# Designs tried in a protein design run: peptides against a protein of PDB entry 6J54. Part 199

Target 1, 223 residues: chain A of PDB entry 6J54
Amino acid sequence: NENLFASFIAPTMMGLPIVTLIIMFPSLLFPTPKRLINNRTISIQQWLIQLTSKQMMAIHNQKGQTWSLMLMSLIMFIGSTNILGLLPHSFTPTTQLSMNLGMAIPLWSATVFTGFRYKTKTSLAHFLPQGTPALLIPMLVIIETISLFIQPVALAVRLTANITAGHLLIHLIGGATLALLNINTMTAFITFTILILLTILEFAVALIQAYVFTLLVSLYLHD
Target 2, 42 residues: chain B of PDB entry 6J54
Amino acid sequence: QFQFTGIKKYFNSYTLTGRMNCVLATYGGIALLVLYFKLRSK

## One batch from the design tools (peptide; made by RFdiffusion4, then SolubleMPNN)

Design b2_p23_8_s2 (from b2_p23_8, 14 letters changed)
Fold by OpenDDE base, seed 5:
Structure b2_p23_8_s2 (fold): chain B 223 residues (1-223), chain C 42 residues (1-42), chain A 23 residues (1-23)
Amino acid sequence: as target 1 above (223 residues)
Amino acid sequence: as target 2 above (42 residues)
Amino acid sequence: SLYEEIMELYRYLVELAAQLAEL
């Protein structure tokens, strides 16, 4: 019998990690344009990238717009890997907390350090909301400091938990559907309908989580 | 615009500079407390 | 088998929670 969590084990072949190739595979799905007027599929892809870029960079100044390439690459990477992970018997690297932490911590640190470098006064002032009573100032500063350090953890855990939970639910409901096929056909049909609705939801969640992750990184840069 | 005099000029929760100073003072106080306990334990 | 899978899920979630609590 297949273990429910077997899909979350990093695949290896001949003792060599295939994970590196799996991570690089989504990059092949986004070829670079070679013509002024490209194919329809490439044109739509570039159009979507431009739209998302304009929306995300609208809140940033010229200095913040330098991060556009990195943020767009991040959203494309996470989005593509999440969608590909919904394929049957596929391995999703974004289900690994280590990978998401490896992305979240450096990006968070970069945004925080960038803030302190160029906007030192404003960044320090963010630890104390305006209009705070004098008696609550020390406690509130401590709480806000703790909140800052929770941010990278929240980014990684949110992405990992949502994708992992989605995968687990699909497997569990799928397994239940197969088990009910021999017991009650009507109940199996209902469960199968729920499975279809859940898979559609997971497609949406995969895209939303990619967007939210990138958006929050962008927001931390703006603050 | 808020006009503060005396200590309130440097330590207030309404101005940007005042808020920054409050944060720095809080961190300084915590650092001193940690230092005190560390020296006491030795 | 379904019961075993649910129990494995529960164990996984508990372990994950424990790891997160240590961070």
Scores: peptide ipSAE 0.077, ipTM 0.687, DockQ to the pose 0.018
Fold by OpenDDE base, seed 4:
Structure b2_p23_8_s2 (fold): chain B 223 residues (1-223), chain C 42 residues (1-42), chain A 23 residues (1-23)
Amino acid sequence: as target 1 above (223 residues)
Amino acid sequence: as target 2 above (42 residues)
Amino acid sequence: SLYEEIMELYRYLVELAAQLAEL
């Protein structure tokens, strides 16, 4: 799996992990505003943050609005890392399941504990849907409990699978294109066109997955 | 606007309180079962 | 070769699925 999955191996330099630096790099792309009227790039970034914040936090009460900073930082982090990962020969930390679990589990647990703390009755009631026949109550409560614990796993796997699959496809089609250059140039051109279209799709997927991840965390908080 | 009488008042799948009680009862039952099997194995 | 890479991908996906199934 060296040729195919070499790009997914955590890079090290002189035995030291540089993954930490790679993870921290996206933060440099979002400088803090210093003036009332900032540069166009900064203003666009702030505008996007405000739009996404208003959209995501609209479902939350005032207490839920406290999570706005956390959720916005999360979406910016995941989104930026996913986009940067599409650069040639780049390493995407979000392709690592360990990282995504490391993000999903604490956030999920925080939302669940917050729910039990402030909305204990409602949170407990969520384990039993309304209108359930009496005989199915014990089974359904168990199923719902299991479903709760599957949430962080599903959250992490969804992000990991989507980003990893996209990267794999790009690498495979790219490799096929290079291989076909010496065999049939016309076919290679077709595969290259597909590669370009796929790359555009992956840019969209990268942003969508970041949004979905953050949105689901937000929804769990709301519940 | 559901009207329940008797045990259904406390254990129902329509009201929040009823649902909560059902969940607690279920967990309590499971805990008792686990305890029973634990004591049985001894 | 492309064939080998595809086969490696399938093997990896199967292994990943197996690991996920164990969770």
Scores: peptide ipSAE 0.039, ipTM 0.696, DockQ to the pose 0.018
Fold by OpenDDE base, seed 2:
Structure b2_p23_8_s2 (fold): chain B 223 residues (1-223), chain C 42 residues (1-42), chain A 23 residues (1-23)
Amino acid sequence: as target 1 above (223 residues)
Amino acid sequence: as target 2 above (42 residues)
Amino acid sequence: SLYEEIMELYRYLVELAAQLAEL
């Protein structure tokens, strides 16, 4: 049982956690541009950041555009960590619920407080859907209030569960493939093919989850 | 679009202000209920 | 305490997933 989840244990070296180094490692892959015309890698990165920035911030007004740097850094961080986590025998920090909650709760709180500060009337009105029958108003307000508090939890759990489940599946199918290599080579080949397809899917999931996480934070900001 | 008269003007589920007032009224009611039970226990 | 409870829940879910994976 512990063998399956050994890869999800926070790595330590001589009792010292090296998770900090793992979390900081993706930042080295995104160097700051120093020239007007950079190399191909940096140019592609900047292009992708610009495209995603335009899409993410299109729903926000000028005040919302202030959050562009934070949201783009968030998506880059989550995306890079998720992709790097798919490398063989690598540790994915986003599989840790503590990390995801550490990101989700402050960002959610910031969006909620920002909403109440600048759009108090609209934010309060969101607790009651439009057109609600009068008799259902108290109940629905309570439900919407509960829904609000579930948002950061759902945000963190969604990211954690999807990434963790993906890694778990890769380990299971990978283990099955190795076990079948000495039993039936043909079946092992089929299982290996499934593993390849699953790996491709997990790459997509890694990017989608990063996008969804950032998008939902942005959406909560927009209210 | 909607012409509300009386108390419905201030408490409705269609206008932004009306929805806000309904939410505030609901929270106020809950707060009063909590206060009532707190005072009752004493 | 809330953090501890969440971590316990997470551990439980992981253990459950491990058990299901062995089936």
Scores: peptide ipSAE 0.110, ipTM 0.711, DockQ to the pose 0.020; fails the geometry check
Fold by OpenDDE base, seed 3:
Structure b2_p23_8_s2 (fold): chain B 223 residues (1-223), chain C 42 residues (1-42), chain A 23 residues (1-23)
Amino acid sequence: as target 1 above (223 residues)
Amino acid sequence: as target 2 above (42 residues)
Amino acid sequence: SLYEEIMELYRYLVELAAQLAEL
């Protein structure tokens, strides 16, 4: 049972944090293109980046599209780290709430400040939904203000919870499968099938959570 | 489309400007209340 | 201090989860 949570402990070597190296590793998987027609892998990567960029930036004005680089780098970072985290005996930095908060809070603050700077009237108006009865205005403004401050926390916790829960399920079902191998082979086969399906699901979840995280940041910028 | 007169023109929940003013007024009111309680305790 | 507090909270939650998993 202790081995189940061992994957979530930040690895250190000789007291030095190797987490920094792990975080920087995904950057090596996405080299910059140097040719007009690159390798198939790079071409696919660029194609995916272009598609995601086109979809996410479609909701933004020209000024908002300046954030394209930041948002694309964010989705690539989170997506790559999540996918790499599904490898056996790998550590996923995104399972650490501290890291996700470290990403969410600055990005959220930046989007909020950008909104207040360039769209002051609209941003302030968002604290009060349109058509609110006059008597409910003070209460609703307070609630909306609280909701705003919960956004970065929700953003970080959502990502952390989804990735962590997925890893835990894989470990639990995997452990159950191994335990059942010596008890009932047929049942072990069933649990193994579930494990495979769950693994496929977690691959999808890893990408979806990266997309959702980036999309929500983008939506906050749009507001 | 919205025809507001008097104070409703500036403080309404339908127009963008009105919503903004309502928010500012709410924050101002809260700030004044906090200030009042702070000064009262002092 | 904030970072330390967050890390301490995280460690506590992980330990708690580990204890619950042993039950």
Scores: peptide ipSAE 0.090, ipTM 0.693, DockQ to the pose 0.021

Design b2_p23_8_s3 (from b2_p23_8, 14 letters changed)
Fold by OpenDDE base, seed 2:
Structure b2_p23_8_s3 (fold): chain B 223 residues (1-223), chain C 42 residues (1-42), chain A 23 residues (1-23)
Amino acid sequence: as target 1 above (223 residues)
Amino acid sequence: as target 2 above (42 residues)
Amino acid sequence: SLYEEIMKLFRYLVKLLAELAKL
């Protein structure tokens, strides 16, 4: 059991945490453009950022678009860390619930407070769905209030659980494949095929979870 | 579309203002209940 | 010999994926 979770332990060197370096490493992959016509890699990167920015900020007004920089940086950070986490023997910071909570709670609170500050009436009205029967109003308001407070937790847990579960599955199936190599080559080949498919899936999950996390933060800002 | 009269004008689940007032009333009621039980224990 | 080479490649790929799996 300890071997299964060994890859999720925060790495340290001589008692010094190297997690900070791991978190900062993705920043090196995104250089700032210095020319009007950039290299192919930078151009593609900027193009993708612009596309995602247009998609995510389409639901926001001009005031909400001030959050564009933060939201884009968030999706790039989570996406890059998730993808890099799939590299051999790499540590994925987003597998740590503490990190995800550290991102989710402040962002959620900021969006909620922004809503209450600039759209007080609408924000308060969201605690009661439209068309609710009169007898259910008090109960439903309580439920919606609880739902609001669950949002940051769900946001963090969703990201953590999906990335962690994926890594565990790859680890388990990979270990099973290695064990079956000398026992039954046919079965080992089947498990290997599953491992490949799962690895491809995890790449998709890594990107999707980054998008969902950022999108939900954006939606909370809108509502 | 909605013709509310009396108390329903201010407390309804269909209008934005009505929903807001219902939420505030609910929180106010809960706060009063909590206050009541707190004072009752003394 | 071809089968052996394929098996060697297969084992190499499995080991590589095992490393990807953080084994």
Scores: peptide ipSAE 0.107, ipTM 0.674, DockQ to the pose 0.013
Fold by OpenDDE base, seed 5:
Structure b2_p23_8_s3 (fold): chain B 223 residues (1-223), chain C 42 residues (1-42), chain A 23 residues (1-23)
Amino acid sequence: as target 1 above (223 residues)
Amino acid sequence: as target 2 above (42 residues)
Amino acid sequence: SLYEEIMKLFRYLVKLLAELAKL
C-alpha cells in the first residue's frame, strides 16, 4: 500500500530539505549544565549518561576511553531520534538505510583502522581462531575476512530493519483495528490491546537498538 | 606454553605470531592466485 | 452516551497510534 510507505519519504518544504533540521532537533532536548547543582531533569540526564558511559567504557583502556564522547553522543542521538519517531506524523531519520550506513561504515572503519594501527599483531591474529586444525586454516581465514566486511552492513541493516518493522506493524495493526471497529467490537478490542502492547515494546526496542548499535561499535574497537 | 620446532614455529594456530603468519600466508596465497589468473586471462 | 464516548476515545487512540507508526 502506497499510503503505508508514504511516511518513510524524506520531507521537504519549498524544495529545501527539512531533514537537516529534524536531525538537529534532538540536540535541543539535552541542554548543557550551567550550575554545579542543576535542575532535576538535567541531573537525571547527566546521571544516566555517566552510568552508561561507565558501563560501556569499562572494557576499554585509556586510549579506548577517548572514544567515550563520540559513543555517548551516538547512543543519545539514536535513542532520542528513535523515541521521537514514535510521535504521530513524525519522520524518523533512522528508518533510512542511507543514514544508518552513513553512521555505521565510518565508525566501523575507524574502529578497524584503530585496531590495525595500535594492535596490528592481535588484529591480524583475530582472523584465525586459536586451536584451528591445519587443514581448515585457509578456509577459516577467508570466512573471518568476509565476516569482518559484513559487520558494517549488519550494523546498519539491524537498526533500520528493527525500527522500520516496528513502524509498519503499528501502522498495520492500527489500520486493522479501525477496520474491525465497524465489524466486531470484541475482536477490535483484542487487536487494540495488542497494539498497545506492541507500542510499549517499540519504545523498548527504540532504546535497545540505540544501545546495541553503540555497544557493537565499542566492541569492535576493543577487538 | 607451547614449544614448536621447524615450520610449526612460524606457522601454528596456537601462538599469536603463528596465527598472524598463517593469516599473512593465506592472503599472500590468494593474492598470488588472483595475479596468476589475471595474467593468464591477458 | 458513555458507550459512545468510550468508542470515540478508542477510535482517537487507535488513530493516534496509527499515525505514530507512520513516523
Scores: peptide ipSAE 0.131, ipTM 0.669, DockQ to the pose 0.014; fails the geometry check
Fold by OpenDDE base, seed 3:
Order: sequence, then C-alpha cells, then structure tokens
Structure b2_p23_8_s3 (fold): chain B 223 residues (1-223), chain C 42 residues (1-42), chain A 23 residues (1-23)
Amino acid sequence: as target 1 above (223 residues)
Amino acid sequence: as target 2 above (42 residues)
Amino acid sequence: SLYEEIMKLFRYLVKLLAELAKL
C-alpha cells in the first residue's frame, strides 16, 4: 500500500525543492508566437485558447473581460500540469491540496472583492435569493454566507479529488492486471481493457477539471 | 412592478434594494447578538 | 507458437501500462 501513494510524494533532490521546476516546466510547452503563420502545434494551441476565451468571456462585461489573461493562463496551467501528470513516473502538482488551495483562495477572494467593489448591491443581494419567504430570510442568509466561504474549499478539493482518484484507479487497475497475468489470462485481458478505457477517461478528466476550475472562478466573478 | 409600502418597501425579498437591506439587517442583528453575549459575560 | 508471441506482446503492453499507472 505504500507503493500506491508513493507517486504523490513531493519529489526533492538533496533537500532542494524540484517541485518548483516541475511547476515551471509547462510554461516551456507554450511558446509565444512570433510569426503570422506559426507551426501547426502553436496554431492549434492559439486556436484552442481563442475558443475558450470566447466562451468564458462571453458572460462578462468589458470590465470583467480584463480577467481574460488570468483565466486563460489558469486553464492552460492546470490543463498542462494534469496532462503531464499522466506520464509515467510523473509528479502532478495539482494532486496536492495545498497547491490547489493556494490557487483557489486568492482567486476566490479576488472575485468576491471585485464583486463587492463594482457591484456592491448585487453582491449583497446574492446572499438572499429572490422571492424568499420573510420568515426564512435570516436562516437563508446565514446558509448563503456559509456557502460562500465553502466555495474556495470546494473548488480546491474538487480538482484535487478528481485528479488524485484518477491516478489511484489507474494504479490499482494496472497493478491488478499485472497480478492477474500469472493467474488468469482472460481476466487479465478484461482488466487491461478497463485500464485502457480508464486512461482515456483520465485524459478527458484532466482537461475537463481544468476547464471546470477556471469556469467556476469565472462564474464567481460574474456574480 | 412591485408596489411595496412602509417597511416592506425597504425590507423585501423581491427587489434588489430590499434584498440588500435584509442581508444587512441580518448581519447587524447577528453582530448585536454576539456583542450582547460577549458583554454580559464581562 | 503464435499464441506465445501474442502473450509476450500482451505482457509487454501490460507492463508498459503498469508503468503508466505509476503516476
């Protein structure tokens, strides 16, 4: 069982935090375009960024669109780190709750403060849903306040849990497949098929969780 | 569209201003309750 | 035999995926 969680230990070399290098590595995969017509890989990357930026910023006004750079950088960072984490013997920083909280709390606080600054009336009104019976107002305001403070935690835990669970499942099914190779070949083939399907799913989950994380931050800004 | 009179004009769950005032009143009430319990113990 | 070769290939692929599982 110790081998099961060994991949989630933060790697250090001679006490030096190589995690910093791992976090910085995805930035090298997205070079700044220099030409009008770039390489196919860069063109696809820019196209995807433009599509996602269009979709995410469509719900925001001109003032909210100033967050486009931050949100796009966030989705690219989380997406790239999640995909790189699916490589063999790779450490995924987004499996660490501390890292995700470190991203979620500042972004959440920034969106909340921005909301109170520019849309004070609307932001305060969000603590009370429209049409609430008068007797339920105090209790509902308290619940909505608690809900607000749970948002950054839920945001971080969601990302961490989805990525970590996927890694664990791949490891468990992979280990089971290896163990069954010497016991029953037919069963090993079935578990191997499940492993392939699961790996494909985890690639999708890696991208979806990056998108959902960024989208929710954007939605908090919209409120 | 909503015609409210008296206290309902300022404290209602249908208008934006009314909702804001209800929220502020709730927070104010909670703060006063906390203050009351804190002061009575001293 | 062809079956043994296929099984060797299968074991090799499973081992590779097992390494992928060690994320």
Scores: peptide ipSAE 0.091, ipTM 0.664, DockQ to the pose 0.012
Fold by OpenDDE base, seed 1:
Structure b2_p23_8_s3 (fold): chain B 223 residues (1-223), chain C 42 residues (1-42), chain A 23 residues (1-23)
Amino acid sequence: as target 1 above (223 residues)
Amino acid sequence: as target 2 above (42 residues)
Amino acid sequence: SLYEEIMKLFRYLVKLLAELAKL
């Protein structure tokens, strides 16, 4: 069990946090364009960023679109780190709950604060769903208030759990496949097929979780 | 769509203002309860 | 021989994925 989670321990060299460098590394994969017509890779990246930006910010007004830069940077960061985490012997910072909480809590608080600042009436009204029976109003307001405070935790745990679970499954099934190679070749082939399918799924999950994380932050901003 | 009169005008679960007032009233009630227990402990 | 080659490839791919799984 300890060996199973060894890959999720933050790497250090002589006590120095090299994890900081790992976190900063994805930024190198997205250089700023300098030409009208750039390389194919850069063009594709820019195109994807534009598409995701239009999709994410379509629900926001002009004031909400001010958050576009931050949200796009967030999705690019989480997405890139998740994809890089699937590389051999790589460390994914997003598997760390502390990392995700460090992102979720400030962003959540910022969105909540922004909501209360510019849309105070609407934000306060969100604590009470429409059409609630009068007798249930006090209790439901309390529940909704608690729900608000659970949002950052749920946001962080969702990302952490999905990425971590995927890594664990690949690890376990991969290990099982190796063990079965010497026992039953047919069963090993089945498990290997599952492993391949799971790996493909994890690539998708890596991107989807990044999108969901940013989308939820965006939705909290929009209220 | 709904016309409310009296207390229902200010405290309803359908209008934006009504919902806001209900929330504020709830928080106010909780605050009063906390204050009551605080004063009772003295 | 073809079966053996396929098995070698299979083992190689499994090892590769195991490495990806940080095994």
Scores: peptide ipSAE 0.112, ipTM 0.670, DockQ to the pose 0.013

Design b2_p23_8_s4 (from b2_p23_8, 17 letters changed)
Fold by OpenDDE base, seed 4:
Structure b2_p23_8_s4 (fold): chain B 223 residues (1-223), chain C 42 residues (1-42), chain A 23 residues (1-23)
Amino acid sequence: as target 1 above (223 residues)
Amino acid sequence: as target 2 above (42 residues)
Amino acid sequence: SLFQEIMQLYEYLVKLLAELAEL
């Protein structure tokens, strides 16, 4: 399956990793507003940021609102990288589990530590659900503790798997279409149509996964 | 509005304080068990 | 063989998606 996963290898040029440049590229697509009335593209971007910010931060108190900048930056980064990854022959950094873990673990730890710092009693109480029978308390506390440590892994794997799966499907169907061009043109046309529909779906998935990732981080902060 | 008496007042699964105490007690118990096995292995 | 590989991959992806959906 080397050919299948070849597109997921981190690209290098002259032995130097260009992944850093690829990761930084989406930031160029979001320029800072300079005028009160900006261009249509910038105004739409700002509107989307405000809309998502209001939606995500509505569950947080004033102290939680401090995380708005971080969360909005996160969703913009993941969303933009995921969308750019759908370009032909492009590399998506978010398909790398290492990158997603690198994002998930610090954010998760920050939310957990913030919770213990400001809401110590509530945070400790979260390890034991309400109404638990007395005999199950020790076991359930252990399970809940394990569940806590699984959260960053689940967060990273969810994003990685969803984006990677989409890319794999696009590559497979695309490869099948190319292979069928010399065998049966009609079948190739059908597979190509499926590829287009799948690509549209992947655009939606890319945005949804960015939102879910950020939302879960936000929810962990709220808890 | 839960009324608990005795040990249940401090260790219950309904109040925040009770839940916190249960968690702390559980961690304390685990720590003691780990300590016991560590000392036993010596 | 290519078809079998594609089918195996689809099955893997479906299972993976199902597991992810439960998370």
Scores: peptide ipSAE 0.038, ipTM 0.708, DockQ to the pose 0.017
Fold by OpenDDE base, seed 3:
Structure b2_p23_8_s4 (fold): chain B 223 residues (1-223), chain C 42 residues (1-42), chain A 23 residues (1-23)
Amino acid sequence: as target 1 above (223 residues)
Amino acid sequence: as target 2 above (42 residues)
Amino acid sequence: SLFQEIMQLYEYLVKLLAELAEL
């Protein structure tokens, strides 16, 4: 219990931030292909990237598909960092709200500005839903404007909260399991089973949150 | 499909252009209100 | 023990808020 939240502290070595190295580490896991037929690992990675790219970019026009590289890099980064964060005694940068805001705000701003630049009429029209009664127009426009500015915050908080909550839950159940080992072995076995199931769930959540984050950015671009 | 006449042609919640104009008008109105209160306090 | 855990959570949240303040 004393070190439950120690895993969320940004690691530093002699005052130097090693977080930069941790953030850059996932890039080493995805080398660029050099052969026509690559290793199984690289082939699977490329296959997954192609599938996700095909699904996410299907909603975009030809101009919107230029963002494919950015969106794919984003999902790969978040996904890889989240998965690596589930390793024992690992630090997950995506648990830091500052980093997620640092990603969400620029991407959101870029999508909004892109929308206003290339689809000005449609983007402005999105502040007013179709078929709104005339008397409710001013209020609804204000609400929709506020909703727009909440989007980057919601995007960052969602990712941070999901990953952080998952880690906390794993630590709590894991700690409970260890504590119960000396008290009741049968109960400890049950909690351990729950821990395993929860760990599997967190693996899925890690990937889903990466996908959702990227998808929402893509949807804002589709604006 | 929509047959609007007069000011409803330009300010409506059904057409794309009408929605855009409504949004711009709303922002313009808010800006004028803010300006009014600012000038009043000065 | 529960109170201690709550206090630890509070400290964690304060640290998160401090990080936000640095932005």
Scores: peptide ipSAE 0.078, ipTM 0.701, DockQ to the pose 0.019
Fold by OpenDDE base, seed 5:
Structure b2_p23_8_s4 (fold): chain B 223 residues (1-223), chain C 42 residues (1-42), chain A 23 residues (1-23)
Amino acid sequence: as target 1 above (223 residues)
Amino acid sequence: as target 2 above (42 residues)
Amino acid sequence: SLFQEIMQLYEYLVKLLAELAEL
């Protein structure tokens, strides 16, 4: 408890990385349907996946719909890992910037290269907004190019920062609550109430960040 | 529809082709500048 | 203990910023 950031250290056992097993664990929570009419829990899960799939793929053409499996697997992975990370004394892989960059950069590159491959003219024209004054064209093209390269960084940092900040706040407020129990009971009760509200917020943030990350990847593919 | 003649036909900010050409021209200009400075430094 | 936690947070943020700067 002395090290506030001990939970962010990658766990190892006997010199072997347990992180690989932790990353694979969420996959066990989503079994494949075997019956035409499955159990209630599996049916609800499949229903939610279908709804989210329809919403995300509505903006894509037939070629873009090929990415449905990858995008849905991504949102399920990030969402499940974020929720599981809110368990006490658990390690959240998505708090590691290296992992998020490892997901963001390849996906971003794939979307950009896909755009250049199938929509070369439109992709190149996207660097210059319509109606730009002639004097501002070179500068604006440069700015838009820089903006493109910031996209993968923004994806990774946004996810990592939000999840990490949430974890830190929960630990800090929790520690403050324990410290105030022996000082002032009323203040400790208020702090504990804030902690409960914060944990509820973090559950929502965990799901929203998973959705936003996947949505932005999808949006870059559409553009 | 915008109808441009002359140089504006190829370099404009309103048509898709014009915008693409402007972007390519900008990249080409930057590449030439970088090349110039690189050759000058040698 | 609170001061130590704040210092740990500061060190973590500095390290994070340093990693971001290297990208």
Scores: peptide ipSAE 0.085, ipTM 0.697, DockQ to the pose 0.019
Fold by OpenDDE base, seed 2:
Structure b2_p23_8_s4 (fold): chain B 223 residues (1-223), chain C 42 residues (1-42), chain A 23 residues (1-23)
Amino acid sequence: as target 1 above (223 residues)
Amino acid sequence: as target 2 above (42 residues)
Amino acid sequence: SLFQEIMQLYEYLVKLLAELAEL
């Protein structure tokens, strides 16, 4: 009996993890341009990267623009892995909380440290919202401090939970569809339609989660 | 906009500097409390 | 069965929580 969550187990071959190869595979889909006028695929990719780059970096000053390469690589990586994870019988590395935490914690730390390095006064002031009554200042500062430390956890859990939940729903509805094929074909057809709609939704969720993850990292950098 | 006098000039929730000072004062107070309890246990 | 699937989900959540607890 294969468990429902067998697809979320890190794939191994003869005891050797092949997760590294799976993580590196999306990089092959984005070749580096070699010509001024590239083929259609590379041109579309560059166009999308430019559009997203302009949108993401619009909120940053010149110093923040230095993070453009990192943020764009992040969104491309998460987006590509999430989309590829929706392929049948594929493993999505972003369903692993360890991977998402591995990305969230360093990036969060970098943004927080960058904030304290270059905007010390503003960063310290963010622990106290503007207009707070004097009696609530100590309590609110503590709450905001706790909120800061929850940020990387929320960032990782949000991505993991959304992608994992989507995969679970696809498996459940898919399994129900297969079970109903021999019971009631009409109901199976309805369930299959729901599965298609859900799959489309998961494609959107995959892209949105990649964007939100990168955006929040960018916002933390901006403070 | 706001004219603060006395201690409110340095500790307020409206100005950037005032907010920073409030945060530092809060952390300082917490640190002193922790230090007090640490010394009390000895 | 649905019950088995729920139990598997529970086990998965417990494992996930355990991983979170190790952090």
Scores: peptide ipSAE 0.065, ipTM 0.703, DockQ to the pose 0.019

